# Designs tried in a protein design run: peptides against a protein of PDB entry 4XPM. Part 113

Target 1, 160 residues: chain A of PDB entry 4XPM
Amino acid sequence: VMLHSKNVKGFLENTLKPYDLHSVDFKTSSLQSSMIITATNGGILSYATSNNDVPKNSINEINSVNNLKMMSLLIKDKWSEDENDTEEQHSNSCYPVEIDSFKTKIYTYEMEDLHTCVAQIPNSDLLLLFIAEGSFPYGLLVIKIERAMRELTDLFGYKL
Target 2, 67 residues: chain B of PDB entry 4XPM
Amino acid sequence: DIKGTIAFDTHGNVIESTGVGSQRIEDIGDLSKVTLDAEGFAQVQGDSLLVHLYKRNDITLAVYTSA

## One batch from the design tools (peptide; made by RFdiffusion4, then SolubleMPNN)

Design b2_p19_5_s2 (from b2_p19_5, 9 letters changed)
Fold by OpenDDE base, seed 2:
Structure b2_p19_5_s2 (fold): chain B 160 residues (1-160), chain C 67 residues (1-67), chain A 19 residues (1-19)
Amino acid sequence: as target 1 above (160 residues)
Amino acid sequence: as target 2 above (67 residues)
Amino acid sequence: SELDKLIKEMLDAIKKRFF
């Protein structure tokens, strides 16, 4: 089964929703952005952003998109570097996880004042990337992206 | 009477924090080292607050009370 | 959510154990 662009976009938009833990009266902000990017070049295949107050084709929109492109590239580079660094893979910023017998890693990265989390979709050339405000706790962000990846089984093993 | 909570993972990263727990994130370092009983529970006295710990599925929940 | 359910169960367990 193939995920169409609209389906992926919708999925990413859904990931933007805040986490609400009613049991302890804790609620996060929405994710700033959610993206699927290539592990090879950091190119954005699909993205969603919570900032919808920017006029279309405005300079601000262009800057926003360019910022996402830059951030995706930077995170891809950092991820790639860490994937070749055993020490970084054993840091508290790396979460080895297993989904349906597929192994992957979740990395947390501080990007300026933002909290980011990236994970390779198992056995694929794709990365799932969450960008959140600094108030979004990393432990929860990791849980969020792990659970999100479990919904992307159609992309497991996807090669460019 | 619960004064706050902190939930954290095995990496010591916060999952959630509420109430006084939000001001006690630095406690995670010590709380993560607390020896839990066979059922996964522990109590730790800190300042004027009592911390009640329970760990399950790699998540530790700390509940702060006044007593 | 699944996480909220887990947290709730853990909270209840703590209440039962200590309160």
Scores: peptide ipSAE 0.801, ipTM 0.954, DockQ to the pose 0.884
Fold by OpenDDE base, seed 4:
Structure b2_p19_5_s2 (fold): chain B 160 residues (1-160), chain C 67 residues (1-67), chain A 19 residues (1-19)
Amino acid sequence: as target 1 above (160 residues)
Amino acid sequence: as target 2 above (67 residues)
Amino acid sequence: SELDKLIKEMLDAIKKRFF
Protein backbone atom coordinates (compact mmCIF):
# COMPACT_ATOMS: atom_id res chain seq x y z
CA VAL B 1 0.00 0.00 0.00
CA MET B 2 1.33 3.38 -1.00
CA LEU B 3 0.42 6.68 0.54
CA HIS B 4 -1.48 9.10 -1.61
CA SER B 5 0.14 12.43 -2.38
CA LYS B 6 -2.31 14.29 -0.19
CA ASN B 7 -1.62 11.94 2.68
CA VAL B 8 2.10 12.46 2.35
CA LYS B 9 1.66 16.21 2.27
CA GLY B 10 -0.51 16.07 5.35
CA PHE B 11 2.03 13.88 7.09
CA LEU B 12 4.82 16.33 6.38
CA GLU B 13 2.72 19.21 7.59
CA ASN B 14 2.12 17.35 10.82
CA THR B 15 5.85 16.88 11.34
CA LEU B 16 6.26 20.65 11.44
CA LYS B 17 4.71 20.91 14.89
CA PRO B 18 7.13 21.61 17.73
CA TYR B 19 8.19 19.30 20.50
CA ASP B 20 6.79 20.20 23.88
CA LEU B 21 8.42 18.47 26.82
CA HIS B 22 6.17 19.54 29.67
CA SER B 23 8.12 17.53 32.20
CA VAL B 24 11.04 19.93 32.00
CA ASP B 25 9.28 22.98 30.54
CA PHE B 26 11.09 22.69 27.23
CA LYS B 27 9.49 23.58 23.92
CA THR B 28 11.00 23.94 20.46
CA SER B 29 10.02 26.04 17.52
CA SER B 30 8.22 24.48 14.61
CA LEU B 31 10.30 22.91 11.90
CA GLN B 32 11.03 25.33 9.12
CA SER B 33 10.55 22.69 6.46
CA SER B 34 9.89 19.00 6.01
CA MET B 35 10.48 17.21 2.73
CA ILE B 36 10.58 13.91 0.95
CA ILE B 37 13.20 13.99 -1.77
CA THR B 38 14.75 11.51 -4.15
CA ALA B 39 18.06 9.97 -3.18
CA THR B 40 19.06 9.90 -6.83
CA ASN B 41 18.97 13.58 -7.73
CA GLY B 42 17.56 15.39 -4.73
CA GLY B 43 14.28 16.17 -6.43
CA ILE B 44 11.47 17.22 -4.12
CA LEU B 45 8.50 14.87 -4.22
CA SER B 46 6.62 16.55 -1.40
CA TYR B 47 7.26 19.30 1.10
CA ALA B 48 5.75 21.39 3.86
CA THR B 49 6.88 24.68 5.34
CA SER B 50 5.83 26.48 8.50
CA ASN B 51 6.10 29.98 7.07
CA ASN B 52 3.02 30.39 4.95
CA ASP B 53 2.85 34.15 5.21
CA VAL B 54 4.14 34.54 1.69
CA PRO B 55 1.47 35.45 -0.85
CA LYS B 56 0.66 32.67 -3.26
CA ASN B 57 2.20 32.83 -6.71
CA SER B 58 4.38 35.69 -5.60
CA ILE B 59 8.01 36.13 -6.49
CA ASN B 60 8.87 35.52 -2.86
CA GLU B 61 7.11 32.18 -2.95
CA ILE B 62 9.04 31.17 -6.04
CA ASN B 63 12.28 32.15 -4.37
CA SER B 64 11.33 30.19 -1.29
CA VAL B 65 10.67 27.07 -3.31
CA ASN B 66 13.90 27.54 -5.18
CA ASN B 67 15.71 27.80 -1.88
CA LEU B 68 14.24 24.50 -0.78
CA LYS B 69 15.35 22.94 -4.04
CA MET B 70 18.85 24.20 -3.48
CA MET B 71 19.00 22.91 0.07
CA SER B 72 17.60 19.53 -0.90
CA LEU B 73 20.18 19.13 -3.63
CA LEU B 74 23.05 20.13 -1.37
CA ILE B 75 21.95 17.79 1.39
CA LYS B 76 21.42 14.93 -1.03
CA ASP B 77 24.92 15.41 -2.38
CA LYS B 78 26.40 15.44 1.11
CA TRP B 79 24.37 12.40 2.06
CA SER B 80 25.52 10.55 -1.02
CA GLU B 81 29.14 11.31 -0.25
CA ASP B 82 28.77 10.21 3.36
CA GLU B 83 27.16 6.94 2.31
CA ASN B 84 30.46 6.19 0.60
CA ASP B 85 32.65 7.40 3.45
CA THR B 86 33.30 5.06 6.37
CA GLU B 87 34.83 7.79 8.48
CA GLU B 88 31.80 10.04 8.14
CA GLN B 89 29.53 7.17 9.06
CA HIS B 90 31.40 6.83 12.33
CA SER B 91 31.09 10.48 13.28
CA ASN B 92 28.71 11.88 15.86
CA SER B 93 26.65 13.21 12.97
CA CYS B 94 25.61 9.74 11.85
CA TYR B 95 23.05 7.60 13.65
CA PRO B 96 22.60 4.03 12.47
CA VAL B 97 19.08 2.94 13.27
CA GLU B 98 16.89 -0.06 12.68
CA ILE B 99 13.16 0.13 12.03
CA ASP B 100 11.20 -3.09 11.70
CA SER B 101 14.35 -5.00 10.79
CA PHE B 102 15.30 -2.41 8.17
CA LYS B 103 18.56 -0.59 8.66
CA THR B 104 19.07 3.05 7.77
CA LYS B 105 21.12 6.03 8.87
CA ILE B 106 20.21 9.47 10.12
CA TYR B 107 22.64 12.27 9.31
CA THR B 108 22.74 15.72 10.84
CA TYR B 109 24.05 18.61 8.78
CA GLU B 110 24.64 22.23 9.57
CA MET B 111 23.23 24.33 6.78
CA GLU B 112 24.27 27.92 7.35
CA ASP B 113 22.39 28.89 10.51
CA LEU B 114 19.93 26.02 10.22
CA HIS B 115 19.93 22.56 11.73
CA THR B 116 19.05 19.79 9.33
CA CYS B 117 18.78 16.05 9.43
CA VAL B 118 18.18 13.55 6.68
CA ALA B 119 17.52 9.85 6.54
CA GLN B 120 16.95 7.33 3.81
CA ILE B 121 13.54 5.78 4.11
CA PRO B 122 14.44 2.11 4.57
CA ASN B 123 15.22 0.22 1.39
CA SER B 124 13.88 3.07 -0.74
CA ASP B 125 15.03 5.69 -3.19
CA LEU B 126 13.61 8.38 -0.92
CA LEU B 127 15.04 10.62 1.77
CA LEU B 128 13.16 12.31 4.58
CA LEU B 129 14.57 15.75 5.34
CA PHE B 130 13.89 18.06 8.27
CA ILE B 131 15.06 21.66 8.38
CA ALA B 132 14.90 23.53 11.67
CA GLU B 133 16.19 26.69 13.26
CA GLY B 134 19.59 26.63 14.89
CA SER B 135 17.98 26.51 18.31
CA PHE B 136 16.52 23.08 17.61
CA PRO B 137 18.90 20.61 19.26
CA TYR B 138 20.32 17.88 17.05
CA GLY B 139 19.65 15.07 19.48
CA LEU B 140 15.99 15.90 19.54
CA LEU B 141 15.90 16.40 15.79
CA VAL B 142 17.26 12.89 15.33
CA ILE B 143 14.60 11.46 17.62
CA LYS B 144 11.94 13.38 15.76
CA ILE B 145 12.93 12.11 12.34
CA GLU B 146 13.29 8.53 13.57
CA ARG B 147 9.81 8.58 15.04
CA ALA B 148 8.49 10.13 11.85
CA MET B 149 10.03 7.44 9.67
CA ARG B 150 8.26 4.79 11.70
CA GLU B 151 5.02 6.24 10.36
CA LEU B 152 6.13 5.93 6.74
CA THR B 153 6.15 2.15 6.44
CA ASP B 154 4.14 2.41 3.24
CA LEU B 155 7.16 4.01 1.62
CA PHE B 156 9.61 1.36 2.74
CA GLY B 157 11.09 -0.26 -0.32
CA TYR B 158 9.80 2.44 -2.65
CA LYS B 159 11.82 2.52 -5.85
CA LEU B 160 11.69 5.17 -8.54
CA ASP C 1 15.40 23.16 43.89
CA ILE C 2 16.14 22.44 40.24
CA LYS C 3 18.12 25.12 38.48
CA GLY C 4 18.14 23.50 35.07
CA THR C 5 18.42 20.34 33.03
CA ILE C 6 20.29 18.83 30.11
CA ALA C 7 19.30 15.69 28.28
CA PHE C 8 21.74 14.27 25.76
CA ASP C 9 22.21 11.15 23.67
CA THR C 10 25.10 8.73 23.31
CA HIS C 11 26.60 10.92 20.60
CA GLY C 12 26.82 13.83 22.99
CA ASN C 13 24.15 15.76 21.15
CA VAL C 14 21.58 17.73 23.10
CA ILE C 15 18.03 16.50 23.32
CA GLU C 16 16.83 19.30 25.56
CA SER C 17 18.24 21.94 27.87
CA THR C 18 16.59 24.29 30.35
CA GLY C 19 17.64 26.87 32.90
CA VAL C 20 21.29 26.85 33.81
CA GLY C 21 21.67 23.72 31.73
CA SER C 22 21.24 25.78 28.60
CA GLN C 23 24.37 27.65 29.57
CA ARG C 24 26.36 24.53 30.34
CA ILE C 25 26.14 22.53 27.14
CA GLU C 26 29.90 22.19 27.25
CA ASP C 27 29.51 20.03 30.37
CA ILE C 28 28.26 17.17 28.22
CA GLY C 29 31.77 16.17 27.30
CA ASP C 30 32.68 15.54 30.92
CA LEU C 31 29.28 14.26 32.00
CA SER C 32 29.32 11.59 29.32
CA LYS C 33 32.47 10.15 30.85
CA VAL C 34 31.15 9.93 34.40
CA THR C 35 30.95 6.41 35.77
CA LEU C 36 27.38 5.54 36.66
CA ASP C 37 26.40 3.12 39.38
CA ALA C 38 24.62 -0.16 38.77
CA GLU C 39 21.27 1.59 38.60
CA GLY C 40 22.47 4.24 36.19
CA PHE C 41 22.88 7.15 38.60
CA ALA C 42 25.70 9.48 39.52
CA GLN C 43 26.19 12.75 41.30
CA VAL C 44 28.88 15.18 40.26
CA GLN C 45 30.01 18.34 41.99
CA GLY C 46 30.31 21.32 39.71
CA ASP C 47 31.25 24.89 40.40
CA SER C 48 28.47 26.06 42.66
CA LEU C 49 26.07 23.52 41.26
CA LEU C 50 25.46 19.86 41.87
CA VAL C 51 24.70 17.67 38.86
CA HIS C 52 22.48 14.63 39.25
CA LEU C 53 22.77 12.10 36.43
CA TYR C 54 20.56 9.27 35.31
CA LYS C 55 20.90 7.23 32.13
CA ARG C 56 18.24 5.06 30.57
CA ASN C 57 17.66 3.89 27.00
CA ASP C 58 20.74 5.67 25.70
CA ILE C 59 19.51 8.99 27.08
CA THR C 60 21.27 10.77 29.92
CA LEU C 61 19.41 13.34 31.98
CA ALA C 62 21.39 15.82 34.02
CA VAL C 63 19.60 17.83 36.68
CA TYR C 64 21.35 20.87 38.11
CA THR C 65 20.73 21.98 41.67
CA SER C 66 22.48 24.18 44.16
CA ALA C 67 25.20 22.47 46.11
CA SER A 1 4.59 12.23 23.94
CA GLU A 2 6.61 9.09 24.40
CA LEU A 3 9.75 11.12 24.89
CA ASP A 4 8.15 13.42 27.42
CA LYS A 5 6.91 10.41 29.33
CA LEU A 6 10.40 8.97 29.42
CA ILE A 7 11.94 12.25 30.54
CA LYS A 8 9.30 12.53 33.25
CA GLU A 9 10.09 9.07 34.51
CA MET A 10 13.78 9.81 34.52
CA LEU A 11 13.25 13.08 36.34
CA ASP A 12 11.12 11.36 38.95
CA ALA A 13 13.79 8.73 39.37
CA ILE A 14 16.39 11.39 40.01
CA LYS A 15 14.15 13.13 42.51
CA LYS A 16 13.55 9.88 44.32
CA ARG A 17 17.22 9.03 44.42
CA PHE A 18 18.76 12.36 45.33
CA PHE A 19 16.09 14.68 46.65
Scores: peptide ipSAE 0.801, ipTM 0.954, DockQ to the pose 0.903
Fold by OpenDDE base, seed 5:
Structure b2_p19_5_s2 (fold): chain B 160 residues (1-160), chain C 67 residues (1-67), chain A 19 residues (1-19)
Amino acid sequence: as target 1 above (160 residues)
Amino acid sequence: as target 2 above (67 residues)
Amino acid sequence: SELDKLIKEMLDAIKKRFF
């Protein structure tokens, strides 16, 4: 299947939508950011953000993009360390999951006052990364990213 | 007469919280240790509130009511 | 959503069991 950047971008934009649990009158904020990055260098291949009210080509936009680059690199580095640390893989911040017979791990990381969640797309060189406000519960964030990865089967096994 | 709810996973992380449950996140540590019956239910009383528990598919839902 | 449906079922089960 041919992958188009605009299709991936649209998918990521859709993941920004908040969870609304009508049964218990619980609703989250939108994700701040959703992105696909390389597991090797932490480079951003595609991203979506909920704060689109910033004028294009402005200093504020540049700062916003640069912040995403910085966070993606930091999270990739932490992920890389944990993938080589058996103890960290057994912490409550690591969720082993299986999707279509492929095994992967979901990690939760606190970045300042933000809640983040990252997972390697099964058998690929890519990571899916969600960034949310501190009010977004980690347990729900994990469920959200797992459900999202199940829709990215075309990227399973993707090698750079 | 539900006063609030907490849903949490097997790692003790919150899935959702409402009402008084939002102010009782620290209860998860104790609630996760409660022995459930064969159907997955339990009831625990503490601090003037009654907590009703049910676990399914690795998710535990706690419903808070007045005692 | 699928999750909301599950939570609703669980809530209903609690109501049936205890209320």
Scores: peptide ipSAE 0.801, ipTM 0.954, DockQ to the pose 0.883
Fold by OpenDDE base, seed 1:
Structure b2_p19_5_s2 (fold): chain B 160 residues (1-160), chain C 67 residues (1-67), chain A 19 residues (1-19)
Amino acid sequence: as target 1 above (160 residues)
Amino acid sequence: as target 2 above (67 residues)
Amino acid sequence: SELDKLIKEMLDAIKKRFF
């Protein structure tokens, strides 16, 4: 089944849900934001945020969107730099992964007091981006985004 | 008699932490260097706590108990 | 979740091995 824009939005909203590890009584907060952005310029194609209390078309919504745009651009720039930096690709902040024979990388980035991770959707011009609070551990964030990407096979190979 | 846990990945990044484990994230550096047996287990004495290690699927779980 | 299931199995393995 083809992933439409509406389906992508719903998918991203679902990724916001916290991890609850009942076995050890560990629970995270919800993700602050989840986005699909372009690898070319960091443009947001779709996004979801846990802060849904803001009325649509309000100034607060505009400010929130602008903040997301800024973060997406900054992360895209950092990602682009790291893709051309061998040392960064061998750091603890880079996770090479393989999904259905497609290779990609997951990067973790500290954004102020936030924990973020970003990954190129395999063979595509798209990045999946998670933004979480600082209490969300990076190792878990990486697992989360990897598993999320496995559900985006329709976007594999997507070129702008 | 578990006092806490830490789960971490091969990069030394935390997956989860609970109890005393949440206050001992710095232990990951040393725990990641511990030689595991053929079944993936190890036991390490640290301070007043005993750390029980098990690694599977690139995840290491450390369980802290009283020594 | 799948991860929780894994962690539980690992925890149980530790309990069985050491406790």
Scores: peptide ipSAE 0.801, ipTM 0.954, DockQ to the pose 0.901

Design b2_p19_5_s3 (from b2_p19_5, 8 letters changed)
Fold by OpenDDE base, seed 4:
Structure b2_p19_5_s3 (fold): chain B 160 residues (1-160), chain C 67 residues (1-67), chain A 19 residues (1-19)
Amino acid sequence: as target 1 above (160 residues)
Amino acid sequence: as target 2 above (67 residues)
Amino acid sequence: SELDEFIKEGLEAIKERFF
């Protein structure tokens, strides 16, 4: 099965949903944003954002998109640097993971008051990026993005 | 009665927290160093609370109760 | 979810062990 653009968008929108535990009284907020970006230049290929209360084609919407572009570029740059830094790869902000025999890394980054995490889709030129409020715990964010990547097998090995 | 919980990973990052656990995130540093028994359990005395630990598959669950 | 199941199991395990 191939992931089409509309399917990817829908997938990202679904990742925005809050994490709700029933064993304990714990529920997160929705993700602020979820994106697939290029590892080469941080370009946004697809994205979803919560709180779509901004009028379409408004100046505020344009500013919001521009903000996402800025964040994606900054995170891509940080990710690129860390991929060439052994010390950073051994920090508590880096999670080496293996999915279907493919190795990748999940990085957590503090972006102002937001909690973010990014991971290279295995053997691809793509990064999956989650942006959440500061109240969203990093450990859970890592679990969330790992589980999400397992659903993106069609993008494994994707080259630009 | 359970007063709260904390779940955290091997990196010391929070997975979830509830009740008094949400106010004791700083405990993770010490809790992560506690020696568990062969079955993955430990009990640690806090100030006024008792912490019950269970670890499996790289996730540690801490349950806070009254002493 | 897998995480929720873990927490459920952990709570029960702790209950059986300490309570």
Scores: peptide ipSAE 0.765, ipTM 0.951, DockQ to the pose 0.864
Fold by OpenDDE base, seed 3:
Structure b2_p19_5_s3 (fold): chain B 160 residues (1-160), chain C 67 residues (1-67), chain A 19 residues (1-19)
Amino acid sequence: as target 1 above (160 residues)
Amino acid sequence: as target 2 above (67 residues)
Amino acid sequence: SELDEFIKEGLEAIKERFF
């Protein structure tokens, strides 16, 4: 089954859901946002946000989208720098991962008070990006994004 | 009589924390250096608390109890 | 979840080992 625009949006919306453990009394907040962006320009192809209270087509929504654009660009730039820096790829903020024989890397970045996690969809020109509150632990964020990427096999190898 | 928990990965990043564990995130630095036995266990005294460690598949679970 | 199952198993393992 191919991922169409609407399907991707729904997928991203599902990733917003909090992580709830039952073995211990632990539950996260929802992700602030989840995005698929281009690795080349940081352009947003699809996104979901937990803030659904903003009226659509309002000035506040426009500002929110602009903020996402800014964050995506900043993270893309940092990611690009790290992909060209061997030392950064071996730092504590980089998690090498293999999915179905495809190698990729998960990076964690602190953006102001937010916790972010980004990973290149294997062999593609696309990045998956999670933005969470500072209370969302990085270790869990990494696990979350890895599991999400495993559901995006249709986008593996996608080139712009 | 568990007072709290911390789970963390090999990078020292938190996966989950509960109870007193949420207030003891800084312990991860020391806990990650603890030598575990052949079965992946260790017990460490920390302040007024006792920390019980279990590691498997690159995830360490720390359980805090009274000393 | 897989993680939740790990935590559960870990708690039981610790209980068995130390308690």
Scores: peptide ipSAE 0.765, ipTM 0.951, DockQ to the pose 0.862
Fold by OpenDDE base, seed 5:
Structure b2_p19_5_s3 (fold): chain B 160 residues (1-160), chain C 67 residues (1-67), chain A 19 residues (1-19)
Amino acid sequence: as target 1 above (160 residues)
Amino acid sequence: as target 2 above (67 residues)
Amino acid sequence: SELDEFIKEGLEAIKERFF
């Protein structure tokens, strides 16, 4: 699949959909945000958000985008620290996973009342980041982001 | 007569919860320590409810029923 | 989904084992 901003944006928008189980009466809220950021600077390369009812070019929209930038930077910084800390890599907040023979780690971070999950796209300079409400279970969030990464093989090995 | 469910991973994090299970998330700490039989099952009596456990592929499912 | 199928199978397994 050809990689361009439109395709990546559409993929991220699809990840926002709530998780609906049919075997039991369980359904989550939509993700608040889904984004791909750089591991180096925490810069947002692409993002999707579920609160699109805000008028474009409004102060509220600017605040929303700025909040995403702040959260992405904070999470990137925490991720960078943990990648250089053996103890943190063995905590319950770190999930080592293997995708197509590539090893990576999934981290869960609580940001105020939000539940977040971040993972380095295998062998790349990119991070995939999910932001959800506090009601979204961490275990399910981890499963969700792992499944999403398995669909991003075209980005494996991507270097800036 | 299922009163609720909890599914959780090997880190003790919730995957899903329903019914009374949503109010018993704190049970995961103890449930994760229960020794399962060779088939991956166990049954634990706690409070006024029975908890039926099944684990496969690193996911544990707990089903709550009346005692 | 794969997870939903697991939950479904687990419910049936528990039903068979305990009920």
Scores: peptide ipSAE 0.764, ipTM 0.951, DockQ to the pose 0.870
Fold by OpenDDE base, seed 1:
Structure b2_p19_5_s3 (fold): chain B 160 residues (1-160), chain C 67 residues (1-67), chain A 19 residues (1-19)
Amino acid sequence: as target 1 above (160 residues)
Amino acid sequence: as target 2 above (67 residues)
Amino acid sequence: SELDEFIKEGLEAIKERFF
């Protein structure tokens, strides 16, 4: 099935759900935000946020969107730097992964008190970005984003 | 008689933690250096607790029990 | 989830091995 913008939005919204383990008493908070952004300039193509209490077209919504824009830009910049930094690619903050023979990297970044992770959708000009609270463990965040990317095969190879 | 758990990846990052494990995240540094047997198990004495390790598919599970 | 299943299996494996 082809992924349309509407489908992508719904997909991102679904990624917001908390991770609930039942084998042990462990449950995370919901992701704060989930986004697909451009690797070129950090522009947001699609996003979802757990703060759905804000009315559309309100000042608060605008501020929230602006905040997301700022975060996406900052993360894109950091990602771009790390893509050109061999040491960073060998740090504990970088996870090389392979999906259907496509290689990509997952990076974890501390953003103030937030835990974030970002990954280039394989062979594309797009980045998938998760933003979570500081209580969300990085190892789990990485697993979450990797599994999410596996469902975005329609975007593999997407060039702007 | 499990007192807690920690699951962590090969980068030493936490996947999950429960019970006393949530207060012993710092143990990951040492636990990651423990040599596992051929089946992926190890047992380590730590303070007053015993740590049981199991690793498979790049994930290590540490289970804390009373010594 | 796959992770939950792993944790479950790990707990059982540890139980069988050490307990």
Scores: peptide ipSAE 0.765, ipTM 0.951, DockQ to the pose 0.869

Design b2_p19_5_s4 (from b2_p19_5, 11 letters changed)
Fold by OpenDDE base, seed 5:
Structure b2_p19_5_s4 (fold): chain B 160 residues (1-160), chain C 67 residues (1-67), chain A 19 residues (1-19)
Amino acid sequence: as target 1 above (160 residues)
Amino acid sequence: as target 2 above (67 residues)
Amino acid sequence: SELDELIREGLEAIKKRFF
């Protein structure tokens, strides 16, 4: 079973919401972007962004979309390299996790002043990618993406 | 009288920080090496602050106080 | 959230143990 594009888009938009921990005086910013991309080519299948102030079809919108394409490709390439590197898989930037008996890995990558994390949706050709400001802690970002993946069971095992 | 907090994971990455904890992220390296008791607690005397540690479910919480 | 509850429980545990 595959979620149709509208449902996936809505899901990604929901992941943009900030973490507000009421037990302590701590609140994050919203994610800048949330994407599902292909593990093979880094192509964007679906995405959501927090700054929707840019008019449609404007040059600024085109630039923002192009920037997302560039970042997704760069992160996919780094992910692919790490998946073939045992040393990188044992670094502090790699979190092995198990969801419903499926094993996957969450990687954290710093890109310029941004904090990113990416994970292969279990047994699939798809990657889930979060992009946040540098103020968003990596440990929290990892927790966020793990819990998001647990809600994407319909995409487990999806092959292109 | 809590002055701040840090929560961090087993990789030493921050989950949250507040108050003076936000300015003491570098403490995680040493705090992660502290031996906890059987219940998961420890206290560490810092420069001018006392750090109270509790680890559960692979999350370590550090609470900073003046005493 | 689940995480917020974990942190809340941790704070309570520390307060009970040390304060």
Scores: peptide ipSAE 0.754, ipTM 0.952, DockQ to the pose 0.842
Fold by OpenDDE base, seed 3:
Structure b2_p19_5_s4 (fold): chain B 160 residues (1-160), chain C 67 residues (1-67), chain A 19 residues (1-19)
Amino acid sequence: as target 1 above (160 residues)
Amino acid sequence: as target 2 above (67 residues)
Amino acid sequence: SELDELIREGLEAIKKRFF
């Protein structure tokens, strides 16, 4: 089964939903944004945002998209640097994980007051990127993106 | 009477926090160094609170109660 | 969720051990 553009968009929208841990009455905010970007240049292939109040095709929407483009590029650059830095790969900001025998890494990055995490979709030219408010704990964010990435097996090995 | 909780991973990053635990995130540094017994438990005195620890599957849960 | 169950089990374990 091929994951098409509309399916990807819907998937990303679903990832925006908060985590609700009823056992301890803990609930997060929704993710601010969820994106699939290229590892080559940080280009956005698909995205979802929690801010649904902005009218579509408005100047405000354009500005918000431009902001996402900037963030994706910055995170891609940081990711690329870390992928070429052995020490950074062994820091507390890097989580090596294995999904269906494919190895990848999850990185956490603080972007201003936002909490972000990014992971290369295994053996692909694509990155999955979550952007959350500063109140979203990093440990949970890592778990969230790992679980989400396990649902993207159709994109494993995807090359541009 | 549980006054709060913290769950954290092996990197010392928070998974969840509630109650007084949300105000005691800085405790993770010390809690991560506590030696657990063979079953993964420990109890630590901190300020006026007692911290009950349990670790399983690389997740540590800390429960705060009155001392 | 799976995580919620892990937390729940941890709480029960602590209650059983200390309370």
Scores: peptide ipSAE 0.754, ipTM 0.952, DockQ to the pose 0.884
Fold by OpenDDE base, seed 1:
Structure b2_p19_5_s4 (fold): chain B 160 residues (1-160), chain C 67 residues (1-67), chain A 19 residues (1-19)
Amino acid sequence: as target 1 above (160 residues)
Amino acid sequence: as target 2 above (67 residues)
Amino acid sequence: SELDELIREGLEAIKKRFF
């Protein structure tokens, strides 16, 4: 089954759901945002946000989108820098992972008071980006994005 | 009685924390250095609390109890 | 979730080992 843009949007919306660990009394907030962006320029191809109360085409929506655009660009830039920095790739903020024999890396970035993580979809020009509140632990965020990435096999190898 | 938990990954980043564990995130630095036995367990004294460690699948679980 | 099950198993393992 091929992932269409509509399917991707729905997928990203599902990633917003919080983690609720019933084995222990631990539950996170929902992700603030989930995005697929281009690795080339940080352009947003698809996104989902927890704030769904903003009317479409409203000024508030525009501002929200602009904020996402800004964050995506900043994160893309940081990611690009780290991809060319061996030391950063060996920091606690970088997780090398392998999915179906494809190698990629997950980076965690603190953006103001937000916790973010980003990963290149294997062998593609695309990045998956999660933005969460500061209370969302990084270790869990990494697990979340890794598992989400495994559902995006149709995008593996996607080149712009 | 379990007073709290911390789960953390191999990078020392928190996966989850509960109870007193939420107030002892700084313990991860020391806990990550603890030598585990062949089965992946260890028990260490942490101040007034006893910390029980178990590592599996690159996740370390720390359970805090009374000493 | 898979993670929740891992945590659960870990808790049980600790209980069996130490409690």
Scores: peptide ipSAE 0.756, ipTM 0.952, DockQ to the pose 0.859
Fold by OpenDDE base, seed 4:
Structure b2_p19_5_s4 (fold): chain B 160 residues (1-160), chain C 67 residues (1-67), chain A 19 residues (1-19)
Amino acid sequence: as target 1 above (160 residues)
Amino acid sequence: as target 2 above (67 residues)
Amino acid sequence: SELDELIREGLEAIKKRFF
């Protein structure tokens, strides 16, 4: 089974949904953005955003996309640096995880007032990237992205 | 009655917080160092609050109640 | 969710142990 662009887009849109824990009175905001980007240059292959109030083909839409491009590039660069830094890989901002015997790492990064989380899709040239408000706890963000990656098995091993 | 909760992972990062727990995130540093019993429980006195700890599956849950 | 169930189980465990 192959994930088509439409299916990937829909998947990313679903990841935007807030986390609601009914066992306690706790509910997050929606993710600001969810993206699949290239690990090589931070290029956006697919994305979803909670800001749907922007008219299509408007200048504001272009600006928002440009902002996403900037953030994705910055995060990719930081990720790339950390992948070559033993100390950073042992920090509390790095979560080594294993999914179906495939190893990957989840990184959390503060981007101004935003909380971000990025992980290489196992054995692939792709990164999954979540951008959330600062109120979104990092521990929960990590859990969220790990669970999401488990649904992207079709992209495991994907090479550009 | 429960006054609040904090759940945090092994990295000390918050998973969830409610009630007074949301105002006591800084407690995680100390709570993470508490020795738990064989079943994964502990109680810690903190100011006017009592913290009940339970760790399972690398998640620590802290429940705040009145002392 | 799985996480919600974990939290729920933890709450119940604490209640059983301390309350």
Scores: peptide ipSAE 0.754, ipTM 0.952, DockQ to the pose 0.853

